# Peptides against a protein of PDB entry 3OIQ, part 45

Target 1, 212 residues: chain A of PDB entry 3OIQ
Amino acid sequence: KNRIFVSSSKDFEGYPSKAIVPVQFVALLTSIHLTETKCLLGFSNFERRGDQSQEDQYLIKLKFKDRGSERLARITISLLCQYFDIELPDLDSDSGASPTVILRDIHLERLCFSSCKALYVSKHGNYTLFLEDIKPLDLVSVISTISTKSTNSSKHSSSELISECDLNNSLVDIFNNLIEMNRDEKNRFKFVKLIHYDIELKKFVQDQQKVL

## One batch from the design tools (peptide; aimed at target 1 I20 L59)

Design b1_p24_2_s4 (made by RFdiffusion4, then SolubleMPNN; from b1_p24_2, 13 letters changed)
Fold by OpenDDE base, seed 4:
Formats: sequence, structure tokens, C-alpha cells
Structure b1_p24_2_s4 (fold): chain B 212 residues (1-212), chain A 24 residues (1-24)
Amino acid sequence: as target 1 above (212 residues)
Amino acid sequence: SFEDMLKKEEENEEYTEKLYEEYE
């Protein structure tokens, strides 16, 4: 089956009540929930959904059934956290208790852009998103991609089935949503509170704010 | 809430886990 690019987690409301659909999206990592029995990743594009939480719009499950899948999940979390400079408690605690990691509101400190491949699995109208693949995206690369593509729509037929346009549109939408959140005095999100807030990000945000 | 989302995930898992296992 062709992988479907998902621009909104609302798209799943229109999905079949019994299906298996490979999907892909880009979003910000918002939460990590690692327990002894589960591994979940929360992602959001911060699409406005009325009074609903804008966090964890994509709740992604990692397979966590056996020692092999558990090890893979823990390695995945470790690698993501290393990439984004997220401090984790030592997951290799010699204490035979599997370390619990519960991180929330990651986007308040770090913009963790991620390209996710997942399997939408539905039965009886309920669905779960199972992680198939995750690629962390560098913020500088995200900024450069948004800045350059306002002009050059045409040439790079990257053989990836997902249009380079869909990825860009989603990245732009995320930034626009973050800019709106930053402008809202009631919203906890502020660009200046990001640990990695630098001159480049500041300039980019200032330039995007003039267009919105 | 985050807890409500986790609870909803648990409810969804009960129905979807077997279907996912059959797909792998």
C-alpha cells in the first residue's frame, strides 16, 4: 500500500473503522512516556482544536511486548534524546527495575521536529498508531527548507512518494502555529524560553511574523 | 488531559494490538 502523508491528526476521523494504513507525518515531539510495560511518543503540529489540548495530537506507540521490542524502544528513545539534547535519567540503572521516563511539554524547551512513519491500525472505530520509523530533523535544516521553498517548487523529484510540498507545508503550518502560540499571552510557549533559542531562530521567527 | 489520552490509547490497544500482530 502507498504511504499516506497526514497533515492533520483530524484526518484519522475520516479513516476506515477497520483498516491498516501506512501513514507519514511531520510534527514536534511533545511527550515521552516510557514505563515498564509501554512506550509512547506524543507529537503535535499544534493545530487549533478548540479548547482541546494542542499537545500529543499524534500519540504513537512503540512495540513493547518482549525483551527485544523493549530494548529497541529504549534504544529509540535514547537516540532521539541524544539527538535533541534531552536529558534522560540513566536508563541503564543496575536496579532491575526498568527506568520510567515521563517527559511532557518538550516543545516548551526544545523544538524537536520529527518525520514519523507509522501504521494506522483500526478496529471497531478505535485506532492505534504504531511507530515504523522516526527521523529527527535538524532545526537549521527545517528553517532553511522553509526559507528556500517559497521560490523553488519545481526541480527535485526526490523519489520519496511524499511530495516535498507536503513536508514543507506541514513545517510551515507548525511554525505558523508556534508563532500564534508565542503571540498569545495565555500560551506557555515562548520562543525566547527555548534552550536553543539563537540568533538564527530569532531572525527566522521575526521574518515569519511579518508575513502572518 | 495527557492521562485521558493514555486511557484512550489503552482502550484502543485492546482492539488493535491483535490486528497489528497479524500484519507483521
Scores: peptide ipSAE 0.241, ipTM 0.856, DockQ to the pose 0.874
OpenDDE base, seeds 1, 2, 3, 5: peptide ipSAE 0.238, 0.240, 0.239, 0.242; ipTM 0.852, 0.855, 0.854, 0.857; seed 5 fails the geometry check

Design b1_p24_3 (made by RFdiffusion4)
Pose (drawn by RFdiffusion4):
Structure b1_p24_3 (pose): chain A 183 residues (1-47, 54-90, 99-149, 165-212), chain P 24 residues (1-24)
Amino acid sequence: KNRIFVSSSKDFEGYPSKAIVPVQFVALLTSIHLTETKCLLGFSNFEQEDQYLIKLKFKDRGSERLARITISLLCQYFDIELPDPTVILRDIHLERLCFSSCKALYVSKHGNYTLFLEDIKPLDLVSVISTISTKCDLNNSLVDIFNNLIEMNRDEKNRFKFVKLIHYDIELKKFVQDQQKVL
Amino acid sequence: EEEEFEEELYEEVESFEELKEEME
């Protein structure tokens, strides 16, 4: 195929006013909006706000069920608690870091566009840390994301703090420290 | 089949601003 890797949401400015373009990006899961009619997943690389809004479309019940199972499995994989109806989660990153590699389909018309979900591969934080420490587009994105997360933690006014993560590991405390030295 | 699938995708196109408002 010819899937185009996007490093930022701003890349979508050069894309056609009407086209179907397979894309791929890496980011943190930040929000979920699940209704009976539609589902939107928000991701961000914190270059610090929501940036990617990925849509799971479904019309009938059969496809709604699949969307619900998909959300359920994604949340379970990240240890996110889910009440299973309109379901809303925000600023997930303040509590849990959820790196995800996502493949999507850019669909535009009249200059407007929507990113539809084709695949989502959650990335284990342990592997993310290891991948950064031992050591392309994926890695560049993982590094940039973690750097922005580091600057956000330094900023006293920003609500993001590693120590406030429900999964604040000793290894996470270690990687963050040895990561600031590079700065 | 492929044309019908693309038409369905185009029916679901929305602006980023609209999606952002929905997420608020």

Design b1_p24_3_s1 (made by RFdiffusion4, then SolubleMPNN; from b1_p24_3, 9 letters changed)
Fold by OpenDDE base, seed 5:
Structure b1_p24_3_s1 (fold): chain B 212 residues (1-212), chain A 24 residues (1-24)
Amino acid sequence: as target 1 above (212 residues)
Amino acid sequence: DEEKYLEELFSEVESFEELRKEMS
């Protein structure tokens, strides 16, 4: 099945009912919700949607029904948080109580770029995205990719039909949206408040602001 | 196994609004 690259979560409004569609998108991790019974990840590209919250535009469910799926979910969360230097309570604690993790507004402290593969599953006019795969992206690599306009069509195998162009366009769009948020005095997002705000990011933002 | 897995996913579909409420 051909995987569809999604540039906006609004695209799902036009998707078929009672369907399973493999999708992929790139977005910033905004929220983590892990309880005893459920695991959700929130992502956003911060597309302007009027007065609606710009966080959690993509809500991704991890399967959480048995010990195997729960373990996979916990490992996934642990690895993501380790990659992004997000402090989590020990999820493997011998205390029979599975720790609850509720993180919100992650993007206010860290830009956690993620490439997500998911299954769009729809029923009765509703849909849920189920996580299939997640790849965290390094911010330095993201900045480099945007800056170099690298048309490096590395012939990776024919199965990853996701055009490098789609990924790059989405990354550019995210940064443009963040720049707009940073300019808005009412918006809580500010680049200077990021924990990892450095000279490289500062320069990149300044250069991008000249184009917008 | 794949068919069963897909049936399970269909049974687990929740509205975006419901999921958003859980995140709030």
Scores: peptide ipSAE 0.617, ipTM 0.955, DockQ to the pose 0.907
OpenDDE base, seeds 1, 2, 3, 4: peptide ipSAE 0.614, 0.614, 0.613, 0.616; ipTM 0.954, 0.954, 0.954, 0.955

Design b1_p24_3_s2 (made by RFdiffusion4, then SolubleMPNN; from b1_p24_3 with E6K Y10F E11S F16Y K20R E21K)
Fold by OpenDDE base, seed 5:
Structure b1_p24_3_s2 (fold): chain B 212 residues (1-212), chain A 24 residues (1-24)
Amino acid sequence: as target 1 above (212 residues)
Amino acid sequence: EEEEFKEELFSEVESYEELRKEME
């Protein structure tokens, strides 16, 4: 079954009921919610949705039912946080209490671009996205990809891979949305407040602002 | 096995609103 690229979480409003649909999207990691019973990841493209919160537009559930799935979820969170240099409380605490991790507004400190594969599962007018795969994206690589408009049409991406065009368009849209948020005095997001704000990111943002 | 997997997934469906409330 062909995986569908999703550019907006609004696309799910048109999806069939009582279905399982493999989907893929790119977004910024905004939240991590690991409790004793659940593991959720929040992502956003920061698409303007009127007065609604732009946070957690994509809520992704990790399977968390048995020791095996719990371990996989914890490892996934650990690896993701390690990649993005997100400090986690020591999950190895010898205290038999399942470590809880609640992180919000990650995008205010770090731009954590992620390519996610998920199963859209719907029932009775509700849907849940279940994580299948996550690939963290390096910010330098994201910036380079947007800047070069890499028409790498030539690599035989198997028909099941996201078109490079869809990925690039979504990355551009995210940056454009962030630029708009940065310009809004009421918005908490500011590029200069990012921990990793450097000369390269500054230059890129300035160059993109001239086109908008 | 595939049907059991599907049934499991369908049993775990929660609304976006419910999931959002759990994160608040």
Scores: peptide ipSAE 0.580, ipTM 0.941, DockQ to the pose 0.907
OpenDDE base, seeds 1, 2, 3, 4: peptide ipSAE 0.554, 0.566, 0.556, 0.557; ipTM 0.938, 0.940, 0.938, 0.939

Design b1_p24_3_s3 (made by RFdiffusion4, then SolubleMPNN; from b1_p24_3, 8 letters changed)
Fold by OpenDDE base, seed 4:
Structure b1_p24_3_s3 (fold): chain B 212 residues (1-212), chain A 24 residues (1-24)
Amino acid sequence: as target 1 above (212 residues)
Amino acid sequence: EKKKEEEELFSEVESYEELKKEME
């Protein structure tokens, strides 16, 4: 089955029941929920959804059934946090309890762009996204990709026909949404509050704001 | 093996609302 690129989590409303569909999307990491029993990642494109929360539009479940899957989940979280310079809460090592990580509103401090591959699994009108693969994206690379109107459909014949266009469009949409959030006085998101807010990001945001 | 994995996945389906509540 061909992997489907998803530009909005609303697309899942039209997806078949009782199906397994490989999907891919790009979004910002908004939350990490690692407990003794579950591992969830929240992502968002910050698409306007009326009164619904803009965070965690994509809830991704990691397999967490056995020691092997738990270890993989923990390693995944550790690597993501390391990549994005996310400080993990001090795991009180003294309690033999599995380390719990609960992070919310990550996007308020760090823009953690991620390309996710997942399985859409539906049953009885419900669906869950199961993580297959995650690739963190470097912000500089994201900015460069958006800034270079790459009309170059380099047909990289990677068997996954994810149009470079789809990825770029999603990245642009995310930034546009962030710019709108930044302009909204009621929204907590502000670019200047990002820990990694630098001259490059500032310039990029200023340039994008002129086009919107 | 693939069928078993699919059955496992189907058994773990939770609604978005349920997952969201677990994160709150």
Scores: peptide ipSAE 0.653, ipTM 0.953, DockQ to the pose 0.899
OpenDDE base, seeds 1, 2, 3, 5: peptide ipSAE 0.651, 0.651, 0.650, 0.650; ipTM 0.953, 0.953, 0.953, 0.953

Design b1_p24_3_s4 (made by RFdiffusion4, then SolubleMPNN; from b1_p24_3, 8 letters changed)
Fold by OpenDDE base, seed 4:
Structure b1_p24_3_s4 (fold): chain B 212 residues (1-212), chain A 24 residues (1-24)
Amino acid sequence: as target 1 above (212 residues)
Amino acid sequence: SKKEFEEELFSEVESYEELKKFME
């Protein structure tokens, strides 16, 4: 089955009912919700959707039905948080209680770009995205990719059917949306409040702002 | 089996609204 690249979560409104569709998207990690019963990851491209919340436009469910799947979910979250330097409470609670992790508005402190593969599963007019794979993206690499506008020859492995163009366009769109948010005095997002705000990011943002 | 896997996925479908409410 061909994996479909998704540029907007609105695309799912046109997707078939009672189907399983492999999809892929790039977005910022906005939330992590791990409880005893569910594991969810929230992502957003911060596309303007009227009065709707801009966070968690993509809600990705991790399988969480048995000890094995729970362990996998915890490992996934741990690895993501390690990569993005997100502090997690000790998940190794000897207390037998499943550790609860609730993180929101991650994008206010860290830009956590992620490439996600998921299964769109629909039933009775509803859909859920199930995580298949997640690849955290390095911010420096993201910045470099956008800056070079390089139609780099897709030497990406034949398995990633994502056109380099789709990826780049999505990354650009995300940054453009962040720039708009940063300009909006009512928006809580500010680049200067990011923990990892550095000279490189500052310069990149300044340069992009001139083009917008 | 593939069929069992698909059936499991279908059984776990929750709406975006339900999931969003759960996270709020």
Scores: peptide ipSAE 0.682, ipTM 0.962, DockQ to the pose 0.900
OpenDDE base, seeds 1, 2, 3, 5: peptide ipSAE 0.681, 0.680, 0.681, 0.682; ipTM 0.962, 0.962, 0.962, 0.962

Design b1_p24_4 (made by RFdiffusion4; failed a check: the pose's geometry)
Pose (drawn by RFdiffusion4):
Structure b1_p24_4 (pose): chain A 183 residues (1-47, 54-90, 99-149, 165-212), chain P 24 residues (1-24)
Amino acid sequence: KNRIFVSSSKDFEGYPSKAIVPVQFVALLTSIHLTETKCLLGFSNFEQEDQYLIKLKFKDRGSERLARITISLLCQYFDIELPDPTVILRDIHLERLCFSSCKALYVSKHGNYTLFLEDIKPLDLVSVISTISTKCDLNNSLVDIFNNLIEMNRDEKNRFKFVKLIHYDIELKKFVQDQQKVL
Amino acid sequence: SREEEIDEFDEEYDFDPPPFSITL
């Protein structure tokens, strides 16, 4: 195929006014909006706000069930508590870091566009930390995301704090420290 | 908002994307 890797949402400015373009990006899961009619997943690389809004489209009940199971499994994988109806989660990153490699389909018309979900591969934080420590587009993105998360933690006014993560590991405390030295 | 734009896009153009998946 010819899936185009995007490093930022701003890349979508050069894309056709009407086309179907397979894309791929890396980001943190930041929000879920699940209704009976649609589902939107928000992701961000914090270059610091929501940037990617990925849609799971479904019309009938059969496809709705699949969408619900998909959200259920994704949340379970990240240890996200889910009440299972309109379901809303925001600023997930303030509580949990959820790196994800996502493949999507860019669909545009009249200059407007929507990113439809093709695949989502959650990335283990332990593997993310290891992948950064021992050591392309994926890695560049993981590094940039973690750097921005570091600067957000330094900023006193920003609500993002590592120590406030429900999963604040000793190894996470260690990687963050030894990561600031590089700065 | 971004969500409103997606909703307007769906009203103007009905597209059926390929199935979505999750890799575990």

Design b1_p24_4_s1 (made by RFdiffusion4, then SolubleMPNN; from b1_p24_4, 9 letters changed)
Fold by OpenDDE base, seed 5:
Structure b1_p24_4_s1 (fold): chain B 212 residues (1-212), chain A 24 residues (1-24)
Amino acid sequence: as target 1 above (212 residues)
Amino acid sequence: SAIEKIDELEKEFDFDPPPFSLSL
C-alpha cells in the first residue's frame, strides 16, 4: 500500500471511520509522555486552529504492552533526547520503578524536527496514530534544505521527488507558522528564547521574514 | 484529555500495533 504524506492533522477528519492507513508527516516534537503504562509523542506543524493550543496536533502512540516493547520505547526516548540535547530527569534506575518522563512545550526551547511514519487506525469515527518509524532531523540540515531548493531539479525517481517535495513544503510551512508565532506578542514562542539560537538560525529567520 | 481519549480508544480498537523503529 502506498504511504500517504500528511500536510495537516485536519486531513484525518476526511479519512475512513474504519481503516488502517500508513501515513507520513514532518513536524516539531512538542511533548513526550512516558509512564508505567504508556508512551506518547506529541508533534505539531503549528497550523492555526483558532484559539486552540497548537501543540500535540499529532499524538503518536508507541507500542507499550510488554517488557520488550516498553524497553524499546524507553531506549527510543533516551536516544531521541540525546539527539536533540533534551535533558531527561535523572532516571535513578536503582529504584525498581520504571522512569516516568513528562515533557511539554519542547518547541519553546528546542526545534526538534522529526519525520514520522505512522499507522492511522480508525474505528467508529475515532482514530489513533501508532508509530512505525521516527527520524530526527538536524536543524542545520533543515535550514540548508529549505535554502537550496530554489534551483536544482535533479532527475531522481518521481515517487521519491514527490515525497521530498511534500517534506520540504511542510518544512517551509512550519517555519512560516513559527515566524507568525514569533511576531505575535501573545504567543510564548520566540526564536531568541531557543537554547540553540545562533547566527545561522537568526540569518535564516531574517531572510524568510522578507519573503512573508 | 486527548491522552485519556487514546486510552479508551485502544481498548475499543483491540489493535496490536507493530514494532517501531528509530532512524538516526
Scores: peptide ipSAE 0.492, ipTM 0.889, DockQ to the pose 0.837
OpenDDE base, seeds 1, 2, 3, 4: peptide ipSAE 0.490, 0.491, 0.489, 0.491; ipTM 0.888, 0.889, 0.887, 0.889

Design b1_p24_4_s2 (made by RFdiffusion4, then SolubleMPNN; from b1_p24_4, 8 letters changed)
Fold by OpenDDE base, seed 4:
Structure b1_p24_4_s2 (fold): chain B 212 residues (1-212), chain A 24 residues (1-24)
Amino acid sequence: as target 1 above (212 residues)
Amino acid sequence: SEEEKIDQLEKEYDFDPPPFSLSL
């Protein structure tokens, strides 16, 4: 089945009221909500939506129905947090209580770029996104991908490859949105407050700011 | 909340979500 690349979470407003559609997007991880009963990941492109919160534009549910899926969710969260250097409370609490993790506003401290494959599942015009795959993206790799005009049109016209253009455009749009947020004095987001703010990111942001 | 909407939807969905993967 052809996977649809989603550039905006508004695209779902035009989706069928009863469907199962495989989708893919790239976004920043903004929240993690792991409880005894559910696991949710929030993502955002920080696309301007009027006065609506730009947080959790993509709320993705992980399968969390049995002990096996719960364990997989907890491992996945642990590995994602390890990849992004996100401090988790000890998930190994020997207290027999399943550890609860509630992280919000992750983007204020770390840019956690992620390529997500999900199932859009709708009924009666309401929908849920279920995770199929998550690929964390390294920030250096993201910066390099945007900075290098990928002129490598590998002419492999397989109808299943998300165009490198769609991915790159979405990554550029995210950075542009972050630059706008950084310029807004009312916005809490500031690049200089990122824990991983380095010379490379600084230079990239400064170069992008000249184009905007 | 959006979370409450998702929790309500799941009760209405006889949908078994797929297994998920992490790709590094």
Scores: peptide ipSAE 0.499, ipTM 0.901, DockQ to the pose 0.841
OpenDDE base, seeds 1, 2, 3, 5: peptide ipSAE 0.495, 0.497, 0.496, 0.497; ipTM 0.901, 0.901, 0.898, 0.900

Design b1_p24_4_s3 (made by RFdiffusion4, then SolubleMPNN; from b1_p24_4, 10 letters changed)
Fold by OpenDDE base, seed 3:
Structure b1_p24_4_s3 (fold): chain B 212 residues (1-212), chain A 24 residues (1-24)
Amino acid sequence: as target 1 above (212 residues)
Amino acid sequence: SAEDKIEEHEKLYDFDPPPFSLSL
């Protein structure tokens, strides 16, 4: 089955009321919800949706039904948090109690760019997104990818070109949305409050702000 | 709330989701 690239979580409003559709998107990790009974990841591209919260536009459910899937979820969360330098409580605590992790507003401290593959599963007009794959993206690599694509359109297969254009457009849109949020005095998001705010990110944001 | 949306999403599907992977 062809995987559909999703640029907006609004696209799901037009999806079939009973389907299983493989999808892919790129977004910022905004929340982690790990309990005894569930594991959810929230993502956002911060697309403006009127008065709706811009957090968790893509709510992704991990398989969490048995001891094996629970273990895989906990390991996956640990490794993602290690990759993004997100401090977690020790998930390996000998106390036999599975630690609860509830993180929100992750984007206020860290830009955790992620490429997600998921299954859109709908029934009776409602849907759930189930994780198939998550790829964390390095911020330096994201910045370099956006900065370089103005020049090198000339050598990849048509199928790779589409997915790569869609990826870059989504990354640009996310940065544009973050710039708008940073300009809004009422918005809590500020680039200067990011733990990893460096000279490279500062320069990139300043250069993007001149185009907007 | 965001939690109410989460709870609505949980109740809707007797679907067995696939295994997932992490690609580093």
Scores: peptide ipSAE 0.451, ipTM 0.826, DockQ to the pose 0.628
OpenDDE base, seeds 1, 2, 4, 5: peptide ipSAE 0.446, 0.446, 0.449, 0.447; ipTM 0.822, 0.826, 0.828, 0.828

Design b1_p24_4_s4 (made by RFdiffusion4, then SolubleMPNN; from b1_p24_4, 9 letters changed)
Fold by OpenDDE base, seed 4:
Parts: C-alpha cells; sequence; structure tokens
Structure b1_p24_4_s4 (fold): chain B 212 residues (1-212), chain A 24 residues (1-24)
C-alpha cells in the first residue's frame, strides 16, 4: 500500500486541502486524552518550531463512535500504558461512568517511542489524523537499531531499506532533539529524570553527545 | 486548542474513521 513516511509534522502544510493520505511516522508519545466522547494520542519528534510548543505535533484521533470502538480504544490505551509502564487510574471502576484519562508531558518521565500508521484526512485546508495502527517500540531495541546501522550502509538498494533508513534517521533526530532539550537549562526535559534512566541509556546519550 | 480544532473539523466533515490496531 502506498504509505508516505513523514519525518516532520510540517510536511502536512504541503498536503492537499482535500485528501485522504495514508501516512506513517515514528515519534514519542507525549499525551493521552481519553474521555467519554473521544480518544486522542499526542506524539512529538520535538522538532524545533520556533516559539510553538513542541508537544502534540502529531495529534491522532482513534475511532470513538460506538460502544465497540470505545471499548477497543480503552483496551488499546490500557495495553499501551502497560507496555510503557505508564500508571493509569483504574479504567475498570465499577461506577458506570467511563473513566477519563488525561496524561500530558509523558516524555518527561518515559521515552515512549511509537511507530504510527494514520490516515491524513483534510477538508478546506484543515486536517485530522486518524489512527490505523500503533506499534510501541522498546527503547533498548531503538538504541540497538541506531547503534548498529551506522556501520552497515554497504550494498542493497531495495525500497525496503529506504523505509528502514527513514525510521532510523527519525529516531536519531528525536534523540538529537532530546539531547538539545537536556542541554537547555530552561527545558523541563532531563534524561536523569526519566524513571527508566539506566546505564545503557546513559552510555548511549553520552556517546551521542560527543557527535553533536 | 489543537483538540478544539479537531473537534471543529469533525463537526464540519462527516468522515468515517478507519478501524485501528495495536501491533505488539
Amino acid sequence: as target 1 above (212 residues)
Amino acid sequence: SEIEKIEEFEKEYDFEPPPFSLSL
């Protein structure tokens, strides 16, 4: 299926004012907004956008139109939070009110790398992103992928390698942006404040900091 | 907010959202 890889959420400014475009990107999960009427996921690559907030650069809506899709959204959020060790308030509260979950600034505590497939849907120059697929990525796997591919750039020009290069480049860009944020005294993001900050992440960041 | 812009867009544009999946 002809899916466009998106490296920047600015790419959408050049997209048709009336279109349906399948897109794919990788970003950090930054927010979760689950209410009685909607489910939204915010993502960012922390690309510099002048004075604009770097949060929720990719705001993705989940189908939330009927009890079946609402249930699927809630299960999806629970499973994503379980995968990333994000504490949710008990979504199973026996009070017949659907639990509301509003999480922001997730990246300040956890690096939740996610590969997203979405539909870009535009009308009159405005657009919405609808989730098609989300794949959470393990941080150790992300670090290993970045560290190993810098050496094997020799030989096979297959179209499959382009999508892997685009993914890796975007992952590197995200880390570079996080390193810059970590160096900024005004930025709330600090690697040492991550709950999962370990010796592997520390070493990786220290090695990347020498290249920047 | 960006959320309000999405909500406004959706009121103006009846689109059936795709099904979604989680790939673990």
Scores: peptide ipSAE 0.460, ipTM 0.877, DockQ to the pose 0.841
OpenDDE base, seeds 1, 2, 3, 5: peptide ipSAE 0.460, 0.459, 0.460, 0.458; ipTM 0.875, 0.876, 0.876, 0.876

Design b1_p24_5 (made by RFdiffusion4)
Pose (drawn by RFdiffusion4):
Structure b1_p24_5 (pose): chain A 183 residues (1-47, 54-90, 99-149, 165-212), chain P 24 residues (1-24)
Amino acid sequence: KNRIFVSSSKDFEGYPSKAIVPVQFVALLTSIHLTETKCLLGFSNFEQEDQYLIKLKFKDRGSERLARITISLLCQYFDIELPDPTVILRDIHLERLCFSSCKALYVSKHGNYTLFLEDIKPLDLVSVISTISTKCDLNNSLVDIFNNLIEMNRDEKNRFKFVKLIHYDIELKKFVQDQQKVL
Amino acid sequence: FSLSYHHDIEELEEEEPENPFHLP
């Protein structure tokens, strides 16, 4: 194929006013909006706000069920508690870091566009830390994301704090420290 | 481990797109 890797949501400025373009990006899961009619997943690389809004389209009940199972499995994989109806989660990153490699379809018309979900591969935080420490586009993105997350932690006014993560590991405390030295 | 999701391309062509925005 010819899937185009996007490093930022701003890349979508050069894309056609009407086209279907397979894309791929890496970001943190930040929000979920699940209704009976539609589902939107928000992701961000914190270059510090929501940036990617990925849509799971479904019309009938059969496809709705699949969408619900998909959200259920994604949340379970990240240890996100889910009440299973309109379901809303925000600023997930303040509590949990959820790196994700996502493949999407860019669909535009009249200059407007929507990113539709094709695949989502959650990335284990342990593997993310290891991938950064031992050591392309994926790695560049993982590094940039973690750097921004580091600067957000330094900023006193920013609500993001590693120590406030429900999964604040000793190894996470270690990687963050040894990561600031590079700065 | 990944979660794949599937779309009908013809339905996507007929679908009116919406630009991304910030969820409240």

Design b1_p24_5_s1 (made by RFdiffusion4, then SolubleMPNN; from b1_p24_5 with H6K H7N I9L E13K E15F H22L)
Fold by OpenDDE base, seed 5:
Structure b1_p24_5_s1 (fold): chain B 212 residues (1-212), chain A 24 residues (1-24)
Amino acid sequence: as target 1 above (212 residues)
Amino acid sequence: FSLSYKNDLEELKEFEPENPFLLP
């Protein structure tokens, strides 16, 4: 089955009520929820949904059913947080208590771009997204990719059916949505409040604001 | 980095999805 690129989490409203569909999206990490019984990652592209929260539009479940899968989930969180410079409580504390991690509103401090592959699993009108693959994206690389309008269809291997165009369009859409949020006085998101707000990001945002 | 998960498709066919809007 071909993997479907998802540009909006609203696309799932049109998906089959009983299916397993491989999907892929790019979004910002908004939340991490690790408990004794579950591991969830929240992502958003910040598409406008009326008065609904713009965070956690994609809720991704990690397999968390045995000691092996729990360990893999903890490693995933540690690696993501290390990559994005997110401070975590010590997950390896010898206290025998499974560390609980609840992080929210990550996007208010850090733009954590991530490419996710998941399985859409639906039954009885509900769905869950199970993680298959996660790749964090570097912000400088994201900015460069959007800025260079790379029409270079370099013939890299015929196995990734997801066009560089779908990824680039979704990255542009995310930045456009963040620019709109930054302009809204009621929205908590402001680029100048990001810990990594620098001259490069400032210039990029100013240049994108001229096109909107 | 990239991290990949192997999901069992037979296990996932028996999975009962929760309503994503009811997750805290």
Scores: peptide ipSAE 0.388, ipTM 0.884, DockQ to the pose 0.694
OpenDDE base, seeds 1, 2, 3, 4: peptide ipSAE 0.382, 0.385, 0.383, 0.385; ipTM 0.882, 0.883, 0.882, 0.883

Design b1_p24_5_s2 (made by RFdiffusion4, then SolubleMPNN; from b1_p24_5, 7 letters changed)
Fold by OpenDDE base, seed 5:
Structure b1_p24_5_s2 (fold): chain B 212 residues (1-212), chain A 24 residues (1-24)
Amino acid sequence: as target 1 above (212 residues)
Amino acid sequence: FSLSYKNDLEELKKYEPENPFLLP
């Protein structure tokens, strides 16, 4: 099945009003919403949308309909938070109450780059994105990938590879948008407020700012 | 790591999507 790479969540405005389309994107994790009835992940590329919130441009629904899918959703949240060093309330509380997790503004403290595969499911002009696959990306690896113009198109001929160009372009666009947000005095986002702000990230941002 | 989900396409064909702009 041909998977479509999505560079903007505005692309969905042109999608069929009744379809199931496999899509893929790269974005920053912005929110986690786990309740007794649903599990949602919010992602953003921070594309400028006028006066609209730049958060949660991609709302990804996890299957959450039975004990098996609920367990898989909780495991997914735990593994993502462990990978990105996000503090979760103890999900294993001996009180038989399903843990509720509501995290917002994750990007203000941590750059949580994620590669997502989803099913775009539309009906009656509305759509929902259902998670198919999630892969967290390491920030050092993201910085290295952007800094090294990988001209090595190794033709790994699997029909499921994102174009390395589409991935790199989306990562560059995200950093450019973050640089613009950092320059805006009204924007809450600042690189120096990130918990993981180091000399490498500082140098990378300074070098990217010279190209913009 | 990566995590993969198996979605039932026949179930998804019956799903009523919510307006993404109305999600809290």
Scores: peptide ipSAE 0.422, ipTM 0.893, DockQ to the pose 0.694
OpenDDE base, seeds 1, 2, 3, 4: peptide ipSAE 0.419, 0.420, 0.418, 0.419; ipTM 0.894, 0.893, 0.891, 0.892

